# Designs tried in a protein design run: peptides against a protein of PDB entry 3H8D. Part 157

Target 1, 122 residues: chain A of PDB entry 3H8D
Amino acid sequence: DMKRQQRFFRIPFIRPADQYKDPQNKKKGWWYAHFDGPWIARQMELHPDKPPILLVAGKDDMEMCELNLEETGLTRKRGAEILPRQFEEIWERCGGIQYLQSAIESRQARPTYATAMLQNLL

## One batch from the design tools (peptide; made by RFdiffusion4, then SolubleMPNN)

Design b2_p23_7_s2 (from b2_p23_7, 10 letters changed)
Fold by OpenDDE base, seed 5:
Structure b2_p23_7_s2 (fold): chain B 122 residues (1-122), chain C 122 residues (1-122), chain A 23 residues (1-23)
Amino acid sequence: as target 1 above (122 residues)
Amino acid sequence: as target 1 above (122 residues)
Amino acid sequence: SAADEQLRRWLEQWEQELREEEL
């Protein structure tokens, strides 16, 4: 249903190797999620020392959050929710359009708001 | 079209009477806007010394922003864009649901995403 | 799942960081 609420979230993380280092020596990564209604549609990870990870529903379900939005607790975490453009800007920079397009073409992507929007764009 | 992007903005304003006062003596108001695609759907004003003002498209066009979203420059103003819930929380507290409902019932409200969502809620 | 646990770990780390900043 295209009428589902689209919500976006971002949380920082520190690499396990940096966990016990002084704050100035910890490199921060970023975990991003797009929820199409209660279910995740896209996930994205920015790492300080390796390529970004892009994940789309249907194709990457095994690597993505399986919790519904309420179960994650993200809606109750102050500062976690971000504007759509804050997600999309990074998504685009990381090659997310091409990644999702390929998933659609290979019939791996589960239909989501994201897939619908991309299909309208092309 | 229900597929239009919904974007929300908030900017502070200072009362004319406080314009030339020291910063500590200036009382801040807040101007809120909901844009349904390029056009404003709802406007809201929080004042430090008088009741909030609620405005809905169709009914209050003369008192609302006439500029399309791009013309406002709000999308280019850092920190102006807010999350949907940041608008809705204040809207609800100010009696916005009842205000919009009355505008719909009186056939004064122009159909917007906001009117559609309210009609789904009732 | 592993992904869910990862999210929980990240949230926990973030909360810890916030607490440390408040000290």
Scores: peptide ipSAE 0.315, ipTM 0.657, DockQ to the pose 0.672; fails the geometry check
Fold by OpenDDE base, seed 1:
Structure b2_p23_7_s2 (fold): chain B 122 residues (1-122), chain C 122 residues (1-122), chain A 23 residues (1-23)
Amino acid sequence: as target 1 above (122 residues)
Amino acid sequence: as target 1 above (122 residues)
Amino acid sequence: SAADEQLRRWLEQWEQELREEEL
């Protein structure tokens, strides 16, 4: 609803195995999050060497960030916040629509802005 | 509501008087817009040589963008779209909260996401 | 949680990288 701000974030990461490698040999991944109000609705990880990870609220709670938005510190990290489309474009490319749809159909997805938007789309 | 995307844009402009001046003598202004769905909810102009202009839907329709979001081409202009906070920070600094509040109190403001948010805040 | 710790690690890594780039 109107009270819940939709905010999107992205941060890079380097795999543990690459931490001690030369910068040129460090392959960068990207961690994405969609917060529907204070709580995460979707999470996504782009990895340089494995398939993307898609996570949706309700279904994947154990694998998702449990911190509320304020607790993450993301809002205080310059450059972390991204536009909705910057998230959605990657989400769509990674099959996020189908992933969330399946989670809804299996009744695993917690209702969020994301589920509502998908229901509006379908 | 959930169906209306909130999108914010910023584009620079150069005053007509500076059009033919050397680049260094061109003072840049900034045009800001908040779209609540397809229609503009708030507009703001930062000028280098005069007070900021604040405009809100309903009250200032004649001075605001009449084009719907799609017609503006803003969504297709790279770098034009900004984060909500990038708009709100300037809006707040320019006295936008008070401006919109006054428009609501005088019953001049059209209900928008912006009016709803302000009502939630007050 | 593990996810929270992961996020913290990522954030810390990024902060370190940013500091290194600024130096």
Scores: peptide ipSAE 0.313, ipTM 0.665, DockQ to the pose 0.697
Fold by OpenDDE base, seed 4:
Structure b2_p23_7_s2 (fold): chain B 122 residues (1-122), chain C 122 residues (1-122), chain A 23 residues (1-23)
Amino acid sequence: as target 1 above (122 residues)
Amino acid sequence: as target 1 above (122 residues)
Amino acid sequence: SAADEQLRRWLEQWEQELREEEL
């Protein structure tokens, strides 16, 4: 159902190794999620010292959040929700379009809002 | 096409009568818009001294923005875009659900993402 | 899952940071 609400979230994280370091020595990463209705469609991680991680539903389910949106508590976290474009801009910069396209072509991607939108663009 | 991007915007406005008054005497209102793809689906106005105005596509076209989303320049106006919930919360408080429902029942509403979502809820 | 736990950890960490900043 393409009528599902599309919601996007972002939260910062500190690497485990930096948890107990001085603030100046803590490097922050960013965790992103796109929920297509109650279920995650895309996940993305920006790390301070390694390449971005891109994940798409179907292909990367084992590495992605399995909680439904309500279970995550993200909707109750002030400042976590972001605009679609705030997600998409980073997604694009990280090569997300190509990543998702490849997942579709390889028949690994689960149909989501994201896959549908991409297919409309191509 | 329910695959259309749903985007929401909010901008302040000053009443014409207050335009040349001292800042302290200017009462600010708020203009809200929901765009279902390129076209406006809902519009809402909060006024400092009169009841909210609710408008829905089909019924209130003459009172609503006639520009497509790109023409409005809203996407280029920093701080104008808001989260869906930021719109919906105010919409609900102002009686938007009932307003839209009535427009649907009277066959005045143009089918939009908003009408579809409401029909799914009821 | 591991991913779920990761999210929980990040959320908790963020909340802690926010609390510390607000105090």
Scores: peptide ipSAE 0.312, ipTM 0.672, DockQ to the pose 0.683; fails the geometry check
Fold by OpenDDE base, seed 2:
Structure b2_p23_7_s2 (fold): chain B 122 residues (1-122), chain C 122 residues (1-122), chain A 23 residues (1-23)
Amino acid sequence: as target 1 above (122 residues)
Amino acid sequence: as target 1 above (122 residues)
Amino acid sequence: SAADEQLRRWLEQWEQELREEEL
């Protein structure tokens, strides 16, 4: 069903090792999620000092949020929800299109709105 | 096709009669739009001193934005795009659900993502 | 899961920071 609502979220994080450092020494990362209806379709993490992490449903289930959208509480976190483009812009920069495409081609990706959109675009 | 991207926008407006008044005498309204792919599905106007205006595609075509999304330039206006919930919350408050439902029942509404969602919800 | 715990940690961190900024 392509009628499912697509919702995107972003939250900052501080690396565990930096948690108790002085604020100036806390390097901030960003956690991103795309939910296709109640379930996560894509996840992405920007780190200050290492490559971004890209995750897609089906392929990377073990590394992705397993909570449904409601369980995450993200919808109740003011400022967490972002526009689709705010997610997609970073996703694209991080090589997300290629990553998801590869997952589709290898038949590792679970069908989601994201997979459908990519297949329509290519 | 339910794969069309749903995008929502909000821009302020000043009543024509207030355009040349002192800033403090310019009562601001808000113009809202929901685009189902390239075409507007719903439009809403909040006025400072009169009831909100609700418009749905098919029924109210003559009163709605006739430009496709790209032609509007809304996608290029920083701060214009809003989250779906930011639209829906106001839509609901203004009686939009009932308005759209009535338009569907009277067969005045053109099928859009909005009509489909409402029909699924009821 | 580890991912879920991570999310919860991040959310908590953020909420804490927001509270601190409001003080």
Scores: peptide ipSAE 0.313, ipTM 0.672, DockQ to the pose 0.701; fails the geometry check

Design b2_p23_7_s3 (from b2_p23_7, 9 letters changed)
Fold by OpenDDE base, seed 2:
Structure b2_p23_7_s3 (fold): chain B 122 residues (1-122), chain C 122 residues (1-122), chain A 23 residues (1-23)
Amino acid sequence: as target 1 above (122 residues)
Amino acid sequence: as target 1 above (122 residues)
Amino acid sequence: SEADEKLQRYLKQWEEELRKEEE
């Protein structure tokens, strides 16, 4: 709700198989996170050679970051924080709205800012 | 409320007196705006040679931007959009919390996301 | 957790890449 700050982050990653290749042969992925206050609400991973990974709190907790925002160090990493729309644009393109909606309908989604916003849009 | 997107912008301005000077002699000011949905909620101006200007919706409408967000073209100006904290940090340093609080107490402030957030913090 | 370790690995990797770009 309005009491918690919504913050979004993005960091690049190189596949383990590409770590020791020449820079030109390293394909980048992107790791995204939405924090609703101190806790992660959504996580997303864009991979160069497989479908995007979408994760929502409650349903995918075992596959999501369990560190609180401060523990991640993301707030101290220059260039990691992104605008909300920078996250949402990719989230939407990856089918995140439908994914979160399905999680809500199945009662797997933990209530977050993201679930509340989606419900306001429906 | 949760239905409206909160967006923040910053653009530089050069004092009229410096417009035709060499770049090294042009002192920059900064214009800041917070839009609560389509309408401006807060405006702030940092000047190189005078105190900051703080403006809040309802109280200072006559001195604030009357264009809706889309009309400003800010969403289309590369580098203009900033993170919420980039606005809030300066706002706080300039005494914006006290300014907005005073406007609320005097019943001059129009209800916005900014007023609601301040009330949640008190 | 594995997810936490992944994040930290990514951060470390990114920091290393940034350092190399600055050299």
Scores: peptide ipSAE 0.272, ipTM 0.663, DockQ to the pose 0.627
Fold by OpenDDE base, seed 5:
Structure b2_p23_7_s3 (fold): chain B 122 residues (1-122), chain C 122 residues (1-122), chain A 23 residues (1-23)
Amino acid sequence: as target 1 above (122 residues)
Amino acid sequence: as target 1 above (122 residues)
Amino acid sequence: SEADEKLQRYLKQWEEELRKEEE
């Protein structure tokens, strides 16, 4: 559905184990999300000390944000919204293309803007 | 062509008449551009003291940026790239939807991502 | 959901860090 606005967000996080440490001892992670209209299409987590987590709608719904975009409050958080390429660059580096492709092939991915774009690319 | 990256830019400009005035007497305008892949699809100019200028590829090529995206240097200019909605919000307020629609109907608009999206909206 | 709670926790943490930077 080409009518849906594609919006991307990124927020930092501190690991629970580092929450009460001195600032210099807190390792930052990054939480990313792609919203296809009101609903999340892709989610990604960068961790300082473990592999990145990639999630796609349909396949990973139980592990992904279930809030609609407005409910997240991300649109009201200064600095949270990022450019599409800022998401895609990291997504690609983390193996997101292959991950989403596999989800499509296994019929696990819910159709989204992301799936449509990938299908157009391949 | 859904494969092309859509990128948006905004840069300020000072009116020629204000070029040598004191900073407080310089009225700032804004130059906006939408690039559909390497080529400009839409251009918009906000002026402090005259109506906004809207330009669409095909119709207004002679008045629009002729440089491809890389040639503009915009991708290397800090703070120039803006979110899609930052462009669209202003485009809509300036009557861009109607302007582009008219260009499509008159067969003056070159097919772009912008024309495709509008045709999908209407 | 747990995922939603995670997001909200992260947002809260970020806000706290920003506040500390402004102090």
Scores: peptide ipSAE 0.274, ipTM 0.673, DockQ to the pose 0.589
Fold by OpenDDE base, seed 3:
Structure b2_p23_7_s3 (fold): chain B 122 residues (1-122), chain C 122 residues (1-122), chain A 23 residues (1-23)
Amino acid sequence: as target 1 above (122 residues)
Amino acid sequence: as target 1 above (122 residues)
Amino acid sequence: SEADEKLQRYLKQWEEELRKEEE
């Protein structure tokens, strides 16, 4: 149901190839996740040198985090949790609405808070 | 329905009596609000020199913010919006669960996301 | 999974950077 807690997280990452470079030569990416209760509903990755990656539950299970929220430790990482809009703004810019819509229409998306909200919007 | 956006805000306030004092003599309070969609559901005030004030929709309408969310301008105030847990943690510490429960039992509380979540918890 | 390992690597990397900033 829609009473499940919706929580959003973001963490930075540095490419392995940049790990030992000078700070000015390290390009930062961002890993995003939306959890619908204990389970991931959406994942998104911003890369410094390639297009964004969008992932939705059901369609992209093999490429998404398989840990439940508590197992990830994200709730215990100071600064990792973000506001819903901080996720949604980037999701929208990356074409997330269309991506999730296509996943629903192709019957690939698992029902989540995200699918329900999109269906309300459309 | 539970699909309404739940948003939480916190802003500091300084007592009028302290407004023109030296910084070390200014005691800061905190004003908290929970909006269930466009309408306020809960309000909370932390004071430096008196007990916390708890307010819930229906029971305390005359003492709560009368502006809808957009009218408040809170969404446009940098740093005002906070995570749900940042509100709930303080709410719980101030006895908010019992306060809202009593308001429901006395038929004073207007149904909101907050009342629904409490009824799920109990 | 590889996805889980990625997350854990990112978390460790971030923690290390935060530690360096605090020193």
Scores: peptide ipSAE 0.271, ipTM 0.660, DockQ to the pose 0.709; fails the geometry check
Fold by OpenDDE base, seed 4:
Structure b2_p23_7_s3 (fold): chain B 122 residues (1-122), chain C 122 residues (1-122), chain A 23 residues (1-23)
Amino acid sequence: as target 1 above (122 residues)
Amino acid sequence: as target 1 above (122 residues)
Amino acid sequence: SEADEKLQRYLKQWEEELRKEEE
């Protein structure tokens, strides 16, 4: 339900092609997750050399983390957890509102806190 | 001390070069860890296209997991935890005994359950 | 899943990079 804690996380990554290069040649990406209680509701990846990847529960389950929040270890990794706005700001800039809205309208989105908030906004 | 719980884990990984290929073109590797209490004592990586990587605490700290066991989330990931023998069998086949012994003799190994057991064996 | 494996890879990479920065 909507009483579940909403928690957000961000971790960096190095793209596969740069993994074995010198640090100056490694362009960093960012992996984001929104957990609605124990389960992921939204996922996002910022890449230095391609468009951002946006994923929403229900529609993109095959591409999203399927571990519950406790299983990920993210809550115990210092520096991983971020504030809601730190996620939402990037989500909005990447077209996340439109993406999630489309998933709702196409009936592909699983109901989450994110879908509920968007439906309240529209 | 030697009263700490010894726990072992295994998870698969896809090599960077195969990350964006079709599933049939993704060759799976395996990441192994031995935790002596909260801290990693040994790490091992099986690759489909290169020799195995063996790592021991003290010597290879820079290449090993720096998270404590709770921070990794491995204890909560279904199917990740393995039996001691499932780790040791692969460790032995990969030359882990000789590797750890050399690390002890060179005074590079941090004392762990693994070093103690090996010293008892020799 | 592959997504879970990706997360684990990213966590590992981050640990390695953090360690390099601390040295």
Scores: peptide ipSAE 0.254, ipTM 0.572, DockQ to the pose 0.509; fails the geometry check

Design b2_p23_7_s4 (from b2_p23_7, 9 letters changed)
Fold by OpenDDE base, seed 4:
Structure b2_p23_7_s4 (fold): chain B 122 residues (1-122), chain C 122 residues (1-122), chain A 23 residues (1-23)
Amino acid sequence: as target 1 above (122 residues)
Amino acid sequence: as target 1 above (122 residues)
Amino acid sequence: SEADERLQRMLEQWEKELEEAEK
């Protein structure tokens, strides 16, 4: 319900293989998270050299953050929080709508703000 | 409920009296809005030379934006949208919590996400 | 979990980078 805040975060990461290279040779990836209240609803990872990874609660719990929002420390990391659209734009580009829809249809998705919004859109 | 997005916006304004002055003599104010879905829930105005103005739905409807979110064009104005905390920090500093609480107690506040969150906090 | 640990590592690395960039 409206009592749960929807908060979005993004942090960059450098591939382990690039960690000891010169800065120009470090390719950045991006880790994204959508929290529906204290719990993650969606996660997304952009990689410089492979397809993006899309994850949704219920279906992909084992591959997603298990910490509640406060435990992650994301809210205390300067620059980590982003606007909803900054998440959604990338989510859409990566086929996130279809991915989430499929998760709902297969009965794998845990109900979240994200599932509710999708159902409103369709 | 969770089906309504909470979106926050901020735009600067120049006082009418300063409109024809040199840029250095134009004092900027700031207009803030919180939309609970399509409709405004809270509005706030920071002025360079007078106390801030706090407005809440139900109580201050006549002084607040009457347009729905889409009608305002705010979502299409680059740089207008801000993070929830960017609104809330100023809201808190200006006594917004107490203002909203008083509006609830006086039965003047229209139920919104803002009123629900306040009730969760208290 | 492994995902949690990975997140924390990313955050730590990012913080270090930010600190260096601010100098």
Scores: peptide ipSAE 0.197, ipTM 0.655, DockQ to the pose 0.744; fails the geometry check
Fold by OpenDDE base, seed 3:
Structure b2_p23_7_s4 (fold): chain B 122 residues (1-122), chain C 122 residues (1-122), chain A 23 residues (1-23)
Amino acid sequence: as target 1 above (122 residues)
Amino acid sequence: as target 1 above (122 residues)
Amino acid sequence: SEADERLQRMLEQWEKELEEAEK
């Protein structure tokens, strides 16, 4: 249902190798998620030293967060929630449109708000 | 169509009587808007010295912003866009649910994302 | 799952950083 709330989140992370280094030597990554209602639709990870990771529901369920939105606690973390465009701009830059399109065409993607929007755009 | 982008904005305003006063004597109000796609669905004004003003599409068109979203320039104003909940929390506090409900029941409200969501909630 | 555990670790680390910044 396209009436479901679309909510987006971003949290930083420090790679394990940098956990005990001085602050100036900790390279920060970013974890992004799009929730279509209670369930995650897209996930993205920006790393300081490797290519972005893109994940879409249906195709990448084994690698994605399996907690529903409420269980994640993200809604209770100050500063975690971001605007849709703050997610989409990065998603687009990382080739998310093509990634999701390919997942749809291969029949791997689960229908979500994201798949519906893409199919309206193309 | 429930697939339309729902975008929310907030900008401060200074009341005319305070325009030429010292900064410490300028009481700030807040202007809020909800756009359902290109068209405004809800508008709200918080004033420092009078009750909130609530406006809904269809009923209050003469008092609401007549510009489409793109024409407002709000999408290009840094810090103007806010999260849905940042709008909704204030809307609810000001009696927006009851106001919109009354507008629907009196057949004054134009169908919008807001009216649809309310009718799903009740 | 491993993904869930990773999320929790990230959240914990972020909270720690926020607390330090707010001092």
Scores: peptide ipSAE 0.198, ipTM 0.644, DockQ to the pose 0.710; fails the geometry check
Fold by OpenDDE base, seed 2:
Structure b2_p23_7_s4 (fold): chain B 122 residues (1-122), chain C 122 residues (1-122), chain A 23 residues (1-23)
Amino acid sequence: as target 1 above (122 residues)
Amino acid sequence: as target 1 above (122 residues)
Amino acid sequence: SEADERLQRMLEQWEKELEEAEK
């Protein structure tokens, strides 16, 4: 059901190698998630020193968050939830549209709000 | 189509009587809007000195924003867009659920994402 | 899963940083 709430989250992370460095030398990455109702539809990771990681439901299930939204605790973390556009802007910059499109074309994408919206856009 | 983007906005307003007062004496109210795609579905106003105003599409069209979302310029106003929960929490506190429910029961509510979600909840 | 564990670690780290920043 496309009536499901679409919720987006972002949390920073520090690379393991930087954990014990001075704060000025800790390069932050960013973990993003799009939840289509209770389940993750898209995941994205920005790294300070390597290309972005894009993940879509169905294709990348083994690498994506397996917890339902409630189990993640993200809804209870102040500042974690972001606006849709805050996710989409980065998603677009990282080639997420093409990535998801390819997953749809290869029949690897699990149907989600994201797949539906993309198919409506094209 | 319930696939429409649900977008929420909040802007402060100053009462007309306070327009020319010192900043410290200007009591701020808050104007809230829920847009179901291009059209407003719910509107809410918090006032510093009177009860909240709740408005729902269909019933309160004459008192609600008449501009479509694009015409409002809200999407281009930095800081105006808020998370769904930031709207819903206040809506709930102000009795919005009951207000919308009553509008549905009286057949005054225009069908929106809000009416659909409420009917699914009950 | 490993992904879930990673998420948990990130959340914990972020909370610590927020607490430190608020002091």
Scores: peptide ipSAE 0.199, ipTM 0.646, DockQ to the pose 0.689; fails the geometry check
Fold by OpenDDE base, seed 5:
Formats: C-alpha cells, sequence, structure tokens
Structure b2_p23_7_s4 (fold): chain B 122 residues (1-122), chain C 122 residues (1-122), chain A 23 residues (1-23)
C-alpha cells in the first residue's frame, strides 16, 4: 500500500551473560525490524553465537513485536532508524527471501509490503 | 507504485566563488534528491546565501537531474544516501508541500510517489 | 508481550551504552 511508509530499524543488544563483562568481552547482537506502516512486517536478530532468527508477520506474530511503531519509541531513538538496504542486505544474507517465500506458500504470512515485493520479485 | 523503491540522497556542494577559498570560508550548499525508482521525483538545494530551490518532476525537468539513479553513481557514494525523513523534514521546511501541491493543481507535476503521497495527505 | 518487553530491555541497554560512550 502506497499509503504506508516503510521504515527500518536496528538496535544492538548484549547477551545477558555478557552484561557484566568488560566491554571488549561483550559480544553484541543486533535486532532488526521492518515496519510496514504502523505494524511490524519483518524482524530478524543477529546473534554472535547462534544462527540468525528470522520472523515474518502472520507466521511469527507471537515472537515479534506487537507494539505499533509509535509505541515502540524506535522513531525517537537517534541512530535506530536505518536505510532499507541496510535491512535488506542482512535479510538476504540470512535467508530471509526463502523464509518469507515459504511463509507465503504455506499461507502463514500476513500480506505486507514485504510479501508484495517478494511476489513481484518471483 | 509499490514496485518502485524510494531512495533519498544528499551531497554537499561548494559555490564556485568559494572553490579556491580556505575551507573555513567555503560556504557549503546541500543538494537533495528523491528518486522514485530509477527516476528523480524531487530535488532541492539549500544555499547559504539564497532561498532554497525546490524542483518536482514534470514541472522542473530541465533543471533536475536527467540521469537515472544508477547513472548518477549516488548509490555508490558512501554517505550520500539518507533516510526518507531526512529529506522530508527539509522539504517541508522549504515549503515543498505547497510547491508540489501547486504543481499538481496546475497539472505540471508528473505523477510520482511524491504526488501520490501528497494526495493522500490532502 | 514477551517480545515487546525484550525490545524495551534492548532499548534501555542501548541508551545506557550510548550515554557511557559519550562520556
Amino acid sequence: as target 1 above (122 residues)
Amino acid sequence: as target 1 above (122 residues)
Amino acid sequence: SEADERLQRMLEQWEKELEEAEK
């Protein structure tokens, strides 16, 4: 929907086990989100010691942010918002295309900008 | 069109009169562009000593970048790409909404993502 | 939700890190 702005965000996180270590010993993960208008369409998490986690709306709702974008406060966090390509590059590297495709094929994906774009790609 | 990626860019420019001055005496302007897919939809220029210049596709084609996005090389220039809001905030401050609206009303504006979004706003 | 709470925690941690880095 052309009426919905696509916005992307990234925030780092430190593993609980590393919270009290010296900064050099804290391995950072990265939390990514794609909002299609007010609602999250995709989420992914990069971890230093395990495979990436990919989440798509409809399929993974219970594991994804349920807050609308405004409620998250992400828009008010300086440095949190990223360029679309900064999200997509990582998404692709993590197998996000295949993941979303599978969700669409299994009828688990909620229609989003992401699903629409993927369907255009295929 | 959901198929077209919206991308925004900003690059500095130095006035010709300042090219050979010391850096501290070089007043920088800023060139902004909004690309709706491969083609520029909006352009604006911030100057240190004159009012902003606003340009919209259809109306101002002769004054705007004629190169498609790929030809500009902007996508390959680190730091050139900016967030949508970084463009829109300046666009709004410069009276871009009214400028584009007038172009639409006068039937001078080429349909773009920007025109579509403005029509949604009004 | 748990996911929302996790996000909030991450944001809080990030803010703290930014504050420390700016000192």
Scores: peptide ipSAE 0.199, ipTM 0.651, DockQ to the pose 0.713; fails the geometry check

